# Designs tried in a protein design run: peptides against a protein of PDB entry 3OGK. Part 58

Target 1, 307 residues: chain A of PDB entry 3OGK
Amino acid sequence: ATPDRLSRRFPNLRSLKLKGKPRAAMFNLIPENWGGYVTPWVTEISNNLRQLKSVHFRRMIVSDLDLDRLAKARADDLETLKLDKCSGFTTDGLLSIVTHCRKIKTLLMEESSFSEKDGKWLHELAQHNTSLEVLNFYMTEFAKISPKDLETIARNCRSLVSVKVGDFEILELVGFFKAAANLEEFCGGSLNEDIGMPEKYMNLVFPRKLCRLGLSYMGPNEMPILFPFAAQIRKLDLLYALLETEDHCTLIQKCPNLEVLETRNVIGDRGLEVLAQYCKQLKRLRIERGADEQGMEDEEGLVSQRG

## One batch from the design tools (peptide; aimed at target 1 F27 E111 L239 R286)

Design b1_p24_3_s2 (made by RFdiffusion4, then SolubleMPNN; from b1_p24_3, 11 letters changed)
Fold by OpenDDE base, seed 4:
Structure b1_p24_3_s2 (fold): chain B 307 residues (1-307), chain A 24 residues (1-24)
Amino acid sequence: as target 1 above (307 residues)
Amino acid sequence: MEEERRRRREELEKLRAERLRDYD
């Protein structure tokens, strides 16, 4: 499909999703006409799609200029922007989006590759947005953003229900969790074991409505922090957890209302058996191969085709 | 145990990095 054909057929389009090729293809000398660049689409949006409120780019090349044009064209009418596995932009582009689109409800840049210039975009979002419902920069590397801005967002955006972040130290997010009273989903962060402080995370207070969770690098020592609200957990992302088969079994038994589980092959046939026994509401199961599992001699950590 | 956990963490970090590069 071409941008011009889209606008002619659907002048009142409210939602647009575009998919490019896998990121590996972006490193090749890709012809401009392969459809990987959002530029022609952004031009069309700016000129002809005046009712567009939701934009989802997946695996596309997005420049700061593209983001700036989109931001200015849609302004407060833009409710959703998803930069899903995109590349080519910097935090200046993000700054433009949050500066001009002050009523944005969903901002996603999960697994996007970008150049980080500063943390101004998150600060600007914190200072001016009260509409945010979903913030997702999971699997990204931000070093210059402030947890304080995230806390401010939580305080100001009462409809904030889902937040996925990069490798923030979880203790730096204590203020955020206290402020995010309506938060239902949290993914990311970083749990860092400290031998000198075995109880480092024991007193973490999570939002009361939290039911979808994925804590990066959560091990068996940290896992008990979930036990007080395990019965209300509906989704677990254990893909980057440091849990063995037995740990999976322990946690799963405490989550009878689990609907979605994402984990690695380490769950094993035994873990799957426990899952089937205790999680009768399970709707989705994702099992990934882990690089760490190639060296595991534990036969119980293998998922068979019968599982 | 600490060394093992560290190793496993590094392996997961590698996995994450690989995923970010879209090799999977």
Scores: peptide ipSAE 0.376, ipTM 0.869, DockQ to the pose 0.334
OpenDDE base, seeds 1, 2, 3, 5: peptide ipSAE 0.374, 0.387, 0.388, 0.366; ipTM 0.873, 0.873, 0.875, 0.866; seeds 1, 2, 3 fail the geometry check

Design b1_p24_3_s3 (made by RFdiffusion4, then SolubleMPNN; from b1_p24_3, 12 letters changed)
Fold by OpenDDE base, seed 2:
Structure b1_p24_3_s3 (fold): chain B 307 residues (1-307), chain A 24 residues (1-24)
Amino acid sequence: as target 1 above (307 residues)
Amino acid sequence: MEEERERRREALRRLRAERLRDYD
């Protein structure tokens, strides 16, 4: 469909989701006139889709100018912006969004590729937003944003229920977790083992409602931090955990209410058996092949056709 | 042990980067 056709048919559209081509195709084969640019859609949104409150771009090319135009056109009417696996923008574009869309509830840039100029966008969001429910920059590499701004967001946004971040040191998020009283989902961060401080993370306190969790680089030494609330865990993302098969078995056994598990082949047939035995509420299982497992392959770390 | 864990972390970082390039 073309943007103009959409607006003519649905002038009162409230939600728009656009999907581009897979990222691999975007990087290798972008003709200048490829439909992967959001520009014509942003133009149409600005001119004709005046009730649009939710925008989801997936695998699209998005410029700072596009974001600026969108921000100014929708302003506080924009409730959701998802830049899902998008590219072409910088943090200046994000700054424009949070500056003009102060009532945004969902802001996502998960797996997007962008140029980071500064951390002003998160600071601006922290200073002015009280409506945020979902913040997701999972699988991104922001280096200039402050965990203090994340804490401020948690303090000011009482409806904040889901936060997914990049590689923040988890200990820098202690204040965030304390402030995020209604947080149900957290993904990302970075657990960094210190041989000199084996108990480094043992005093970490999570929000009481936390039930969907994915901690990056969690190993067997850090895993016990989940045990106090393992029974309330409904979703685990172990894709980037440093857990072996036995560690999976240990953790899974403690999560009888697990509904969603995402992990790698390292779970093995044994882990799947334990999962079947202890997690009777499991609804979704995602097992990805880990290229990293080539060096960690034990016979038990393989999922056979029986699993 | 720290070196091994760092190697594993780096492997996972690479995995993340690779997945960003893969088809969904």
Scores: peptide ipSAE 0.312, ipTM 0.844, DockQ to the pose 0.406
OpenDDE base, seeds 1, 3, 4, 5: peptide ipSAE 0.319, 0.308, 0.312, 0.299; ipTM 0.848, 0.843, 0.844, 0.840; seeds 1, 4, 5 fail the geometry check

Design b1_p24_3_s4 (made by RFdiffusion4, then SolubleMPNN; from b1_p24_3, 14 letters changed)
Fold by OpenDDE base, seed 3:
Structure b1_p24_3_s4 (fold): chain B 307 residues (1-307), chain A 24 residues (1-24)
Amino acid sequence: as target 1 above (307 residues)
Amino acid sequence: MKAEREARREALRRLRAERLRDYD
């Protein structure tokens, strides 16, 4: 489909999702005229899709100019922008979005590749947005953004329900968690073991409604921080947890209301058995191959090809 | 061991980076 054909057929389009080619193709000489660039779509949005409030680009090439044009064209009418596994932009593009789209509710750049110039985009978002419901820069490497801005967002955005972040030290997010009273989902952060302070995370207070969780680098020593509210957990992202098979079993047994589990092969057949036994509400299971499992000869940590 | 945990953490960081390249 061409952008112009879409606008002619659906002039009142409110939501647009575009999917580009797999990233492997992005490293190949993609012709400039390839459908992987959002530019022609942004042009069409600007000119003819005046009711568009939700834009989702997946595996697309997005420039700062594209973001700037989109931002100015849709302004406060833009409620959702998802840059899902996109590339080609910098934080200047993000700054343009948050500057012009002050009523944005969902901002996602999960697994996107970008050049980070500064943390101004998050600061601007913190200073002016009160509408945000979902903020997701999971699996990104922002080094210049401030946890304080995230806290400010939580304080100002009462409808904030889902936040996924990069490698913030979890203790730096204490203020954020305190402010995010309606937060239901949190993923990311970084749990860092400290031999001198084994209990450094035990006093961490999570939002009361938190039920979807994925803490990066959570090991068995940190896992107990979840136990007080494990019964209310509905989704776990353990893809980047430092849990062994036994640890998985321990945690799963405490999560009887688990609906979604994402983990690595380390869960093993044993973990799957425990999951089946204790998690009767499970709706989705995702198991990925981990780099750490490839080196472990221990058969207990592998899911067998049982059909 | 702390060293083993750190090695695993680094492996997971690499896994994150690799997932950015792979088609899910």
Scores: peptide ipSAE 0.362, ipTM 0.862, DockQ to the pose 0.413
OpenDDE base, seeds 1, 2, 4, 5: peptide ipSAE 0.315, 0.289, 0.358, 0.353; ipTM 0.842, 0.836, 0.858, 0.860; seed 5 fails the geometry check

Design b1_p24_4 (made by RFdiffusion4)
Pose (drawn by RFdiffusion4):
Structure b1_p24_4 (pose): chain A 307 residues (1-307), chain P 24 residues (1-24)
Amino acid sequence: as target 1 above (307 residues)
Amino acid sequence: TELDTLHETLTELEETLDELTPAH
């Protein structure tokens, strides 16, 4: 339908969600220029959806111009912006929205592709934003943003509940974790072990409510930092973990309250057996395919009828 | 018959996609 039709039928929308490219685009089957331009929609938002407080774009093309218009037109009213698997913008567009939308409660760029010119957008949030409840740049290449800015955001945003990040060194986020007193969910970061520091981590202060998490590149040697509060974990994202079938069993075994598990097929039939009696409350399971080229990551990394 | 075969092929493709990791 045309944007005109949407605003005629529903002039007082508070929340809008638009999908663009077919699902197949998530698997590199759809041309990049196929469509899903968000622009006519943002123009319609400017003129006729004067009550909109939340926008979620999924698999759409979003330009800097379009986000500059959205930020100016909705400003302090934009409580939530989700750029979900979108492309076509840069850090100029992010900066525009974080400076004009001073009351953003939820900002999300998971799996989006954009050009990173600088890190001022995150710094701008750190300097002026107090209301942020969820910040999410989970599956994203950011090389110019400072972990100090993220820590500062945690110090200023009393209602921060959920943060998902890129390849920050976990050790750089120690300050962030102490400051994020209300943090219930964390995903991302980078666990980089060096033989030089056998106990490089073991001293992590995780927020005492963290129950939905996934630490990227987590190996067997760092896995134990989760044991002190594993009884509390309700959601686990081992999708980007570097741990073997045996290690999965040991960790899954310690999470009797786990309701959501996402993992690669390395979990193996053996891991599913463990999951089968320790985690009776499990509601959602997703077993993504792993490195399928040089053996199934190990000789148990195959799930079957047994599992 | 051809329509039923096409629907079965589409279900199989959807199941395959459910099992795959998205491209980035």

Design b1_p24_4_s1 (made by RFdiffusion4, then SolubleMPNN; from b1_p24_4, 22 letters changed)
Fold by OpenDDE base, seed 3:
Order: sequence, then structure tokens, then C-alpha cells
Structure b1_p24_4_s1 (fold): chain B 307 residues (1-307), chain A 24 residues (1-24)
Amino acid sequence: as target 1 above (307 residues)
Amino acid sequence: DEAARRAAEEAARRAAEAAAREAR
């Protein structure tokens, strides 16, 4: 796409992001010393920043000791912690945060790498927090946390509006979705195709206010679960969906109020044409080249200057 | 080593100032 064509197609477009390279956030691509250590920052927060309620570390090395010091220094005054693409901590550090910061509203570990000891941090959060608004551990691998604790959080945190998770079977989240009455955003989970059970997910009930969505591994057979509320979708993350170009076209046509789309190059010029035709409110478009797409030079799946 | 430490301390100060502005 050329800038002039994009401006004509998307008069409301405010941001465009094209990526042809893998995300630098693959842990193996981040040098161990990248971003540095948070220790000096935590020391400064503890000593001099007595009114600090929001902390965001991005691509930093964070130890459990750093998290423990931060937790104790800020306690219930800490409203936001974002560990964005961080490394060096374990779930013990997370446990310290949720134990001491019982009024935390935003907790993010998106794309962070950590050692998982247990699921106690999520359990502790479920038992004691009623303030949570945003929980985000998207693109992480927690194997020891319970979907039941996520459901408990949804029941207890009435202001919970955004939840992004790793690979939970979506059917295990039925209780969570039922409890999360005010949820506006959900990303992650896992949809597992079953050729013998095409209707496996058709009975999923999403929160009524859901308008920002990204279901991992959603294929064309699962995509129809969105159709009943597709008109209310404002943001769609298809980066981890298993949709081809035609599937993108089908879904996009049903989302006339779409403001933000994040997808892979598989959308193609055809998908971009359909997007321009049906999504007049589009504000942001992000297209990434997937690692899997290095070999599929299907003309329809390529974003060119034509699309 | 020392230059990296100073850069980290300066970045720390800037982030702290940014967070303090958002807290307002």
C-alpha cells in the first residue's frame, strides 16, 4: 500500500504499522542485558517516589528481589505494574506483588519471560483483589495457573474491563466469561479444531460489552462464533488466528465499526480492499509478516502497493 | 560499565518523572 492510497481508503487512519521481521520480543532475540536492570529504578522509587502509583518496565531485567522491594515500598498505593517484555523473575516475584499490592488495578506481564514455580500468584490475586481493571499476560506461558482463579477474579473485580491471557482452552473460560460482566477486551486463549465436533465452540457466550477481541488459533470453523456481535467489534487481533485471505474478507465485512485491526500479511491486497470498503472507521492498521508466511508467496496473501 | 550505569540512572529518573506526571 502507498500512503496516498491508504489515506483515500482510510480517511480516519491515524496509525499504520508494517513489520516484515519477527518481533524482537522473542526471548532468544533479546540480549540478556538489553534494557538493563530495574534495580536502580526500584531503589529510586523506594526512596524518593512516594506518590508513584504506576510503574512500567519494558525489556528490562527484573529480579524477584526487585519485585519484592517494589511491592513493599508501594504496597496498596501501587495501581499499575507493567512488566512488558521483561525477564529474570519467577512467579515468586509476582506473588510478592499481588500479596502486598492488594489494590492493584493493572497488572501486565505481556511477552515477559519468567520461571514458573506455581500458580499461587493468580490464586492470591483471586482471593484478595477487588480492584483489578486490567490483567494482561498475553503471549506468556503459564502452565500452572487455574482458569478457576481467573473466574474468581472476574466475579470479585467488578471493574475488570480487559483481560489478555496465554493458552487456555476457551471452553475452560466459560465460567470466566459468564462472571466478567463488564469485560470489553479479551485476547488469547486457545481454540482447538475438532473435525468431529464442528459445533464445539458455537455455544460460547461472550460478555455483552466485548468489543476488543483476539482469539488465538481461531480458524474459519470457529470464526462464526463472532458473527452475533461482529457489528460491535472495535478492535480485532488476528495475529494468531488461523484465517486465510478469504476468511479475513468474510469477517471484516461483518465488522463495520472496526477501528483497530492487527493481522498478518495473509490479509493480502484483497483483504485490504474489503477492509477499505466496509471499515470506514478504521484508525489503526498493523500488518506483520508471520514466520510461517516466509514460504507462501500466494499473490492473494501478499500486501503489495496495490492493496 | 559506568556509562551504562549512568544511562540507566538517567533513564530511571526520566521514567520516574513520567510516572509522577501521570499520577497527577
Scores: peptide ipSAE 0.017, ipTM 0.469, DockQ to the pose 0.024
OpenDDE base, seeds 1, 2, 4, 5: peptide ipSAE 0.000, 0.006, 0.000, 0.000; ipTM 0.409, 0.417, 0.340, 0.309

Design b1_p24_4_s2 (made by RFdiffusion4, then SolubleMPNN; from b1_p24_4, 23 letters changed)
Fold by OpenDDE base, seed 5:
Structure b1_p24_4_s2 (fold): chain B 307 residues (1-307), chain A 24 residues (1-24)
Amino acid sequence: as target 1 above (307 residues)
Amino acid sequence: AAAAAAAAAAAAAAAEAAAAREAR
């Protein structure tokens, strides 16, 4: 479809989702420049799609100029922006979005690649936004953003229900978790094992409504921090956890209300048996093959055709 | 020794998971 054909057919369009690169691009089989540029679509949005409040770009090239044009064209009418696996922008483009779109409810940059200039975009969002419901920069690398701005967002945004972050040290997020009283979903962070301090994370207090969780680098030593609320967990993301088959069995047994599990093949046939026994509300299971399959010939960590 | 090997394996798996994120 062309942008002009879309606006002519649907002048009152409120939600747009564009997909650039096919799934095969995830295997480096497609050149980086094949993503498709959002520029012609942003031009069409700016000129002809005056009721558009939700934009989702998936695997597209997005420039700072495209973001600035979109921000100025939609301003406080923009409720949702999703840059899902996008590239070609910097944090200046994000700054333009949060400066002009002060009533944004959903901001997503999950798996996007960008140039980080500074942390000003998150600071500006913290100063001016009170409407945010979903913030997601999962599987991104931000080194210049402040966890204090995330805490400020949690204090100011009473409807904040889902936050997904990159590799923040979880202890820097203690203030955020205390402020985020309505948070239901958290993914990301970094759990850094300290052999000298095995209790480093044991005093971590999670939001009382937390039921969808994915902690990056959670090992068997950190896993007990979930036990006080494991019966409340409905979604668990273990794709980036450092859990073996037995650890999966231990955790799953404590999560009788689990509806969604995302994990690696390390769960094994035994972990699937335990899942079937204890998780009677399970609606979705996703098992990925880990890249680590080259080294562990141990029979216990593989999902067979029988499991 | 087992805890240090587990920590080294966890750090290697974390680095490999990070590298697998970069390779996607």
Scores: peptide ipSAE 0.021, ipTM 0.448, DockQ to the pose 0.043
OpenDDE base, seeds 1, 2, 3, 4: peptide ipSAE 0.016, 0.016, 0.013, 0.014; ipTM 0.489, 0.487, 0.478, 0.470; seed 3 fails the geometry check

Design b1_p24_4_s3 (made by RFdiffusion4, then SolubleMPNN; from b1_p24_4, 20 letters changed)
Fold by OpenDDE base, seed 3:
Structure b1_p24_4_s3 (fold): chain B 307 residues (1-307), chain A 24 residues (1-24)
Amino acid sequence: as target 1 above (307 residues)
Amino acid sequence: REEEEERRRREEEEAEFARMREAR
């Protein structure tokens, strides 16, 4: 549909989701092919979609100007912005969003590519937002944001239930976890093994309601940090965990209430057997082939037709 | 050519955004 046709048919539209072409085809986007750019949609939102509260762009080109226009047009009426696998913006665009949309509840940039100028957007969000429920910049590269701002967000946003981050050192998030009393979902971070200090993560205190989890770079030495609450885990994201087949078996046996598992092919047929045996509430299983697994001849680390 | 035109467009939009930000 064209933006104008959408507005004419649905002037009271509250939620919009746009899907662009796959990124592999973005190099073939003719500038005249607005199907990949959000600009015409943002123009239409600004002019005619005055009840729009939720915007989800998936695989779209989004400029800072587009974000600024959207932010100013919707202001505190914008409750959800999802930049899902988008590109073309900088942290200045994010700053505009959080500056003008002070009541935003969901902010997502998962797998988006952007130019990072500074960490001001997260700082501004921390200073002014009390409504945030979902913050997701999973699989992104922010180097200039502060974990202290994340802690401030957790303290101020009592409805914060889901946070997904990039490669923050997990120990820098101790203050965040203490503040995030209602957090149910956490993904990302970075667990960094220290041979000289194997217990460095053992004293991590997770939010009491945490039941959806994906710790990046979690190995078998760090995995025991989950055991005290493994029975309450409903979703595991192990895509970026450093667990072998046996480690998967060990963890899965401790998660009888697991509903969603996302992992790599390293789980193997054995891990799938254990999953079937212990996880009777499983609703969704996602298995991806890791780049590292393309060369593994190890039969135990492969999902066959039997699994 | 299409990639260059897209890049140029993004640069122009970013420059416009920067000007609007400085004017505040």
Scores: peptide ipSAE 0.056, ipTM 0.464, DockQ to the pose 0.018
OpenDDE base, seeds 1, 2, 4, 5: peptide ipSAE 0.005, 0.000, 0.005, 0.058; ipTM 0.355, 0.320, 0.324, 0.479; seed 5 fails the geometry check

Design b1_p24_4_s4 (made by RFdiffusion4, then SolubleMPNN; from b1_p24_4, 18 letters changed)
Fold by OpenDDE base, seed 2:
Structure b1_p24_4_s4 (fold): chain B 307 residues (1-307), chain A 24 residues (1-24)
Amino acid sequence: as target 1 above (307 residues)
Amino acid sequence: EEEEERERERERLEEEFERLREAR
């Protein structure tokens, strides 16, 4: 639908999700010339969608100006912003969002491409937000943000339940994990093997309620850090883990309450057998190809929910 | 072609898991 048609039809719209590449069925509803720019939508939101509290842009082009306009138009009424696989903005746009939308509960930038100018946006979020429930910049490249700001967010946001990050050294997040008492989900980080210190991560303490987890670059030497709470794990993201088939078998066997598994084909038939044997609560399985084949093509993972 | 092959392999593995689960 065009923004104008949507606002006329649903003036009290509270949640909007836009996809930049609509399926063929939606193609007739979006003018070709809109390609993927959010600008017309932000204009319409600002003018006519005054009840909008949740915005999800997927595969859209988003400028800093768009974010600034959105931020000012919705201010503290904006509860959710998801920039899912978006591009065209900088950290200045993010700064505008967190500056003006101080009661934001969900902020997502997963797989978005942006220009990083500084870490001020995360600092501003840490200083002023107490409402955050979900923070997700998984599969992004932030180099100028501070782990200390994540810790501050965890301390101040009592309802923080899900955090997904980029390639932070996991040991820099010790303070964050200690502060994030209600955290249920964590993805990302970076586990860096040190041959000289095999127990480097053994003292890592996770939040007590953690049950959805995906640690990047987790190998068999780091995997034991999960064992103390493996029985409470409900979701594992092993897409970026460095686990072989046998490692998968070992871990899966320790996760009898696993409901969602995302992994690579390295799990193999043996891993699937173990999964079937030990994980009776499994609801969703996603298998991707291993890294050895160079083509990271953007497969739209059809998760078939078998009801 | 490579993406289609990846998807086919994923579907195969998912189907195999379901078969193993149902057989128990």
Scores: peptide ipSAE 0.022, ipTM 0.540, DockQ to the pose 0.045
OpenDDE base, seeds 1, 3, 4, 5: peptide ipSAE 0.000, 0.021, 0.000, 0.000; ipTM 0.301, 0.516, 0.298, 0.325; seed 3 fails the geometry check

Design b1_p24_5 (made by RFdiffusion4)
Pose (drawn by RFdiffusion4):
Structure b1_p24_5 (pose): chain A 307 residues (1-307), chain P 24 residues (1-24)
Amino acid sequence: as target 1 above (307 residues)
Amino acid sequence: SRPATEEELEEAEEEHEKLEEEEE
């Protein structure tokens, strides 16, 4: 339908969610220029959806111009913006929205593709934003943003509950973790082990409410930092973990309250067996496919009728 | 890129074929 039709039928929308490209686009089957331009919708938002406080674009083309217009038109009213698997914008668009939308509660860019010119958008949040509840750039290449800015955000945003990040060194986020007192969910970061520091981590202060998490590139040697509070973990994202079938069993075994598990097929039939009696409350399971070229990551990394 | 299940890959290929047929 046209944006005109949407605003005529529902002039007082508070929340809008638009999907563009077909699902197939998540698998590199849809041309990049196929469509899903968000622009006519932003124009319609400017003129006729004067009550909108939350926008979620999914698999859509979003430009800097369109986000500059959205930020100016909705300003302090924009409580939530989700750029979900979108493309076509840059850090200029991010900066525009974080400077004009001073009260953003939830900002999300998971799996989006954009051009990164600088890191001022994150710094702008760190300097002025107090209201942030959820910040999410989970699956994203950011090389110019400072972990100091993220720590500062945690110090200023008393209601910060959920943060998902890119390839920040976990050690650089120590300050962030101490400051994020109310943090219930963390995903991302980078666990980089060097033989030089056998106990490079072991001294992580995780927020005492963290129960939904996934540490990227987590190996067997760093896995134990989860054991002190594994009884509390309700959601685990081992999708980007570097741990073998045996290690999965050991960790899954320690999470009796786990309700959501996402992992690669390395979990193996053996891992599913473990999951089968330790985690009776499991509600959602997703076993993605792993590195399927040179053996199934190990000789147990195949799930079957047994699992 | 993000990993995917074989079932979703197959569904995505079928959806892509349907889109080509509609364009034709």

Design b1_p24_5_s1 (made by RFdiffusion4, then SolubleMPNN; from b1_p24_5, 11 letters changed)
Fold by OpenDDE base, seed 2:
Structure b1_p24_5_s1 (fold): chain B 307 residues (1-307), chain A 24 residues (1-24)
Amino acid sequence: as target 1 above (307 residues)
Amino acid sequence: GRPATDEEIEEAKREYEELLKRLE
C-alpha cells in the first residue's frame, strides 16, 4: 500500500497504524537499508488526512523532521501518537510534538531508541498539557527527565489513568503517586535493594485505583508493599521482577481478582497450580522462557511440557 | 531493549523468511 492510495480511499481517516520493519529487525537480522521510513506517510498525513487524530508507528524510522511536520500539521487535533519500537529521532522531535499538540491524550514511545539531548519535552508537557490519559515510555532510557515534571503532569491531567516509565527510583515518584489520584495502571520504575535500610519502600503509597501494575526489580523484600491492595490487582507484569517460584505463589494467592499475568518460566508448575487454584478470573497468561530455565527443577522455576 | 528469548528470535526469523518468499 502507498500513502497516496490510502488518502484517496479514506480521506476522512481518523486512525492510522503502520507496521514497518519485520520483527527480525529487533534482533539485527535485517539489512540496515531495509527501509520503513515514516516520511512519505507523514507527508500524506500533512497534506491529505485532515481528520487524522491517532497515529501509531510500529518498528519504523522516524526523524525529528518527521515529528515536527506531523506536530505542526495536526496540532491540537492529534490525540494519540504511538512511536512503538521506533528509531531515528531525538528528544527535539518529542519537544515539537508536545509543544504543538497541546491536547494530546496518548503519548507512547515504548521500546523506542533515540538520542536524548535534554528533558525539555517532558517539562513542556508538564507545563501545558491537561488532557493526557496515557503516558508510556516503558523500556526506554531517559536520564535527563525530571520526576517533578511527571508529578506536575499527574497533578494537571485529571484523566491520567496509565503511566509506564523507565528506571526512575520509586522513591522519587512518591509525589507523582500522591498526585495521580485516578491512576489505574503503572509499570516501570526501579526498586533498589538496600541492606542497610530493608524497609525503605514499606511506606510507599500507591494511587487508590491502581489495579494494573509492573514494578521493575521488585524482589521478595519489596513485594509486601503490594499486599494492602493485592485483592484489587487485575493485571501483573512480573517480567522484570526478581521473584522466585515461592514468591510467585505467595503473591498470586493474594490476588484473587487477577485477570492478566505476564511472567517468566520461574513461576514453574507449582506457581501455575497456585494460579489455577486462586485466580479463577484469569483471562490471559504470558510466560516467557528465558534464563530462568537453566539450573531449575521442572516443578520449581520451569514450566514443563506437561503443565 | 527488552530481552528476547531464543524462541522469539527464531519466530522472528521464520516470519522474515516467509516475507522474503512472498516478495520473490
Scores: peptide ipSAE 0.331, ipTM 0.883, DockQ to the pose 0.482
OpenDDE base, seeds 1, 3, 4, 5: peptide ipSAE 0.324, 0.313, 0.339, 0.328; ipTM 0.874, 0.871, 0.883, 0.884; seeds 1, 3, 4 fail the geometry check

Design b1_p24_5_s2 (made by RFdiffusion4, then SolubleMPNN; from b1_p24_5, 11 letters changed)
Fold by OpenDDE base, seed 4:
Structure b1_p24_5_s2 (fold): chain B 307 residues (1-307), chain A 24 residues (1-24)
Amino acid sequence: as target 1 above (307 residues)
Amino acid sequence: MRPASDEEIEEAKEEYEELLKKLE
């Protein structure tokens, strides 16, 4: 498919999803000059796709100029932008998006690589957006954004239901969780064990509707913070948790309504047995394996692939 | 960040090789 053919066939297109580089790019198996640039597509969007409200770029090269052009072309008509495993842009590009697309509902840059200049994009989003429903910069490296801006977003965006973030210290997100009254999904953060303060996370208060969760670096000492609402958990991302096999068993037993589980091979046969016994509503199971990990047969559930 | 097994890497290689064949 070419950009020029797209508008001719679908002049009233509302949603566009483009996949650029193949999954092999994730493992550095593809030449750098392979391609996958969004530029020609952004040009087509800007000129000919005037009803487009949702854009999803997956594994593509995106420049700040591309983002700026897209932002100005679609402005408040843009409801969804997903930069999924993309690269080539800086936070200036993100700033342009949030500056011009003030009614954006979904903003995703999960697993994207970028140059971080400042945290202005999140601040601008916090100051002007009240429409946001999904914010996802999971598995990204933002160091200059403020958790206070995230709190402001939660306060101002009453329909905010899903937030996935990088490595914010989870205690810095207390205000965010308090403000995000309708939040159903949260992934990311950073739990940092402190031997001198073993109970530092025990007073964390999560949004009452939270049912999809993935806390990064959650160990067995922090895991009990989930127990009060474990029965309402539908999805767990334990890929970046620091749980051993028995910890998995303990948590899984408390999540009878679990529908989606993502974890590592550390769950083991024992964990899979417990999963089968206690999680009868499980629909999707993802088990990531390390390079040195022995193969394991899948048990109950549909093993999902990402890419 | 994301762990990858040798199996996943191999599958990705195979997929890419198939793609290359289609593009030739």
Scores: peptide ipSAE 0.328, ipTM 0.877, DockQ to the pose 0.565
OpenDDE base, seeds 1, 2, 3, 5: peptide ipSAE 0.332, 0.321, 0.327, 0.334; ipTM 0.877, 0.879, 0.880, 0.883; seeds 1, 5 fail the geometry check

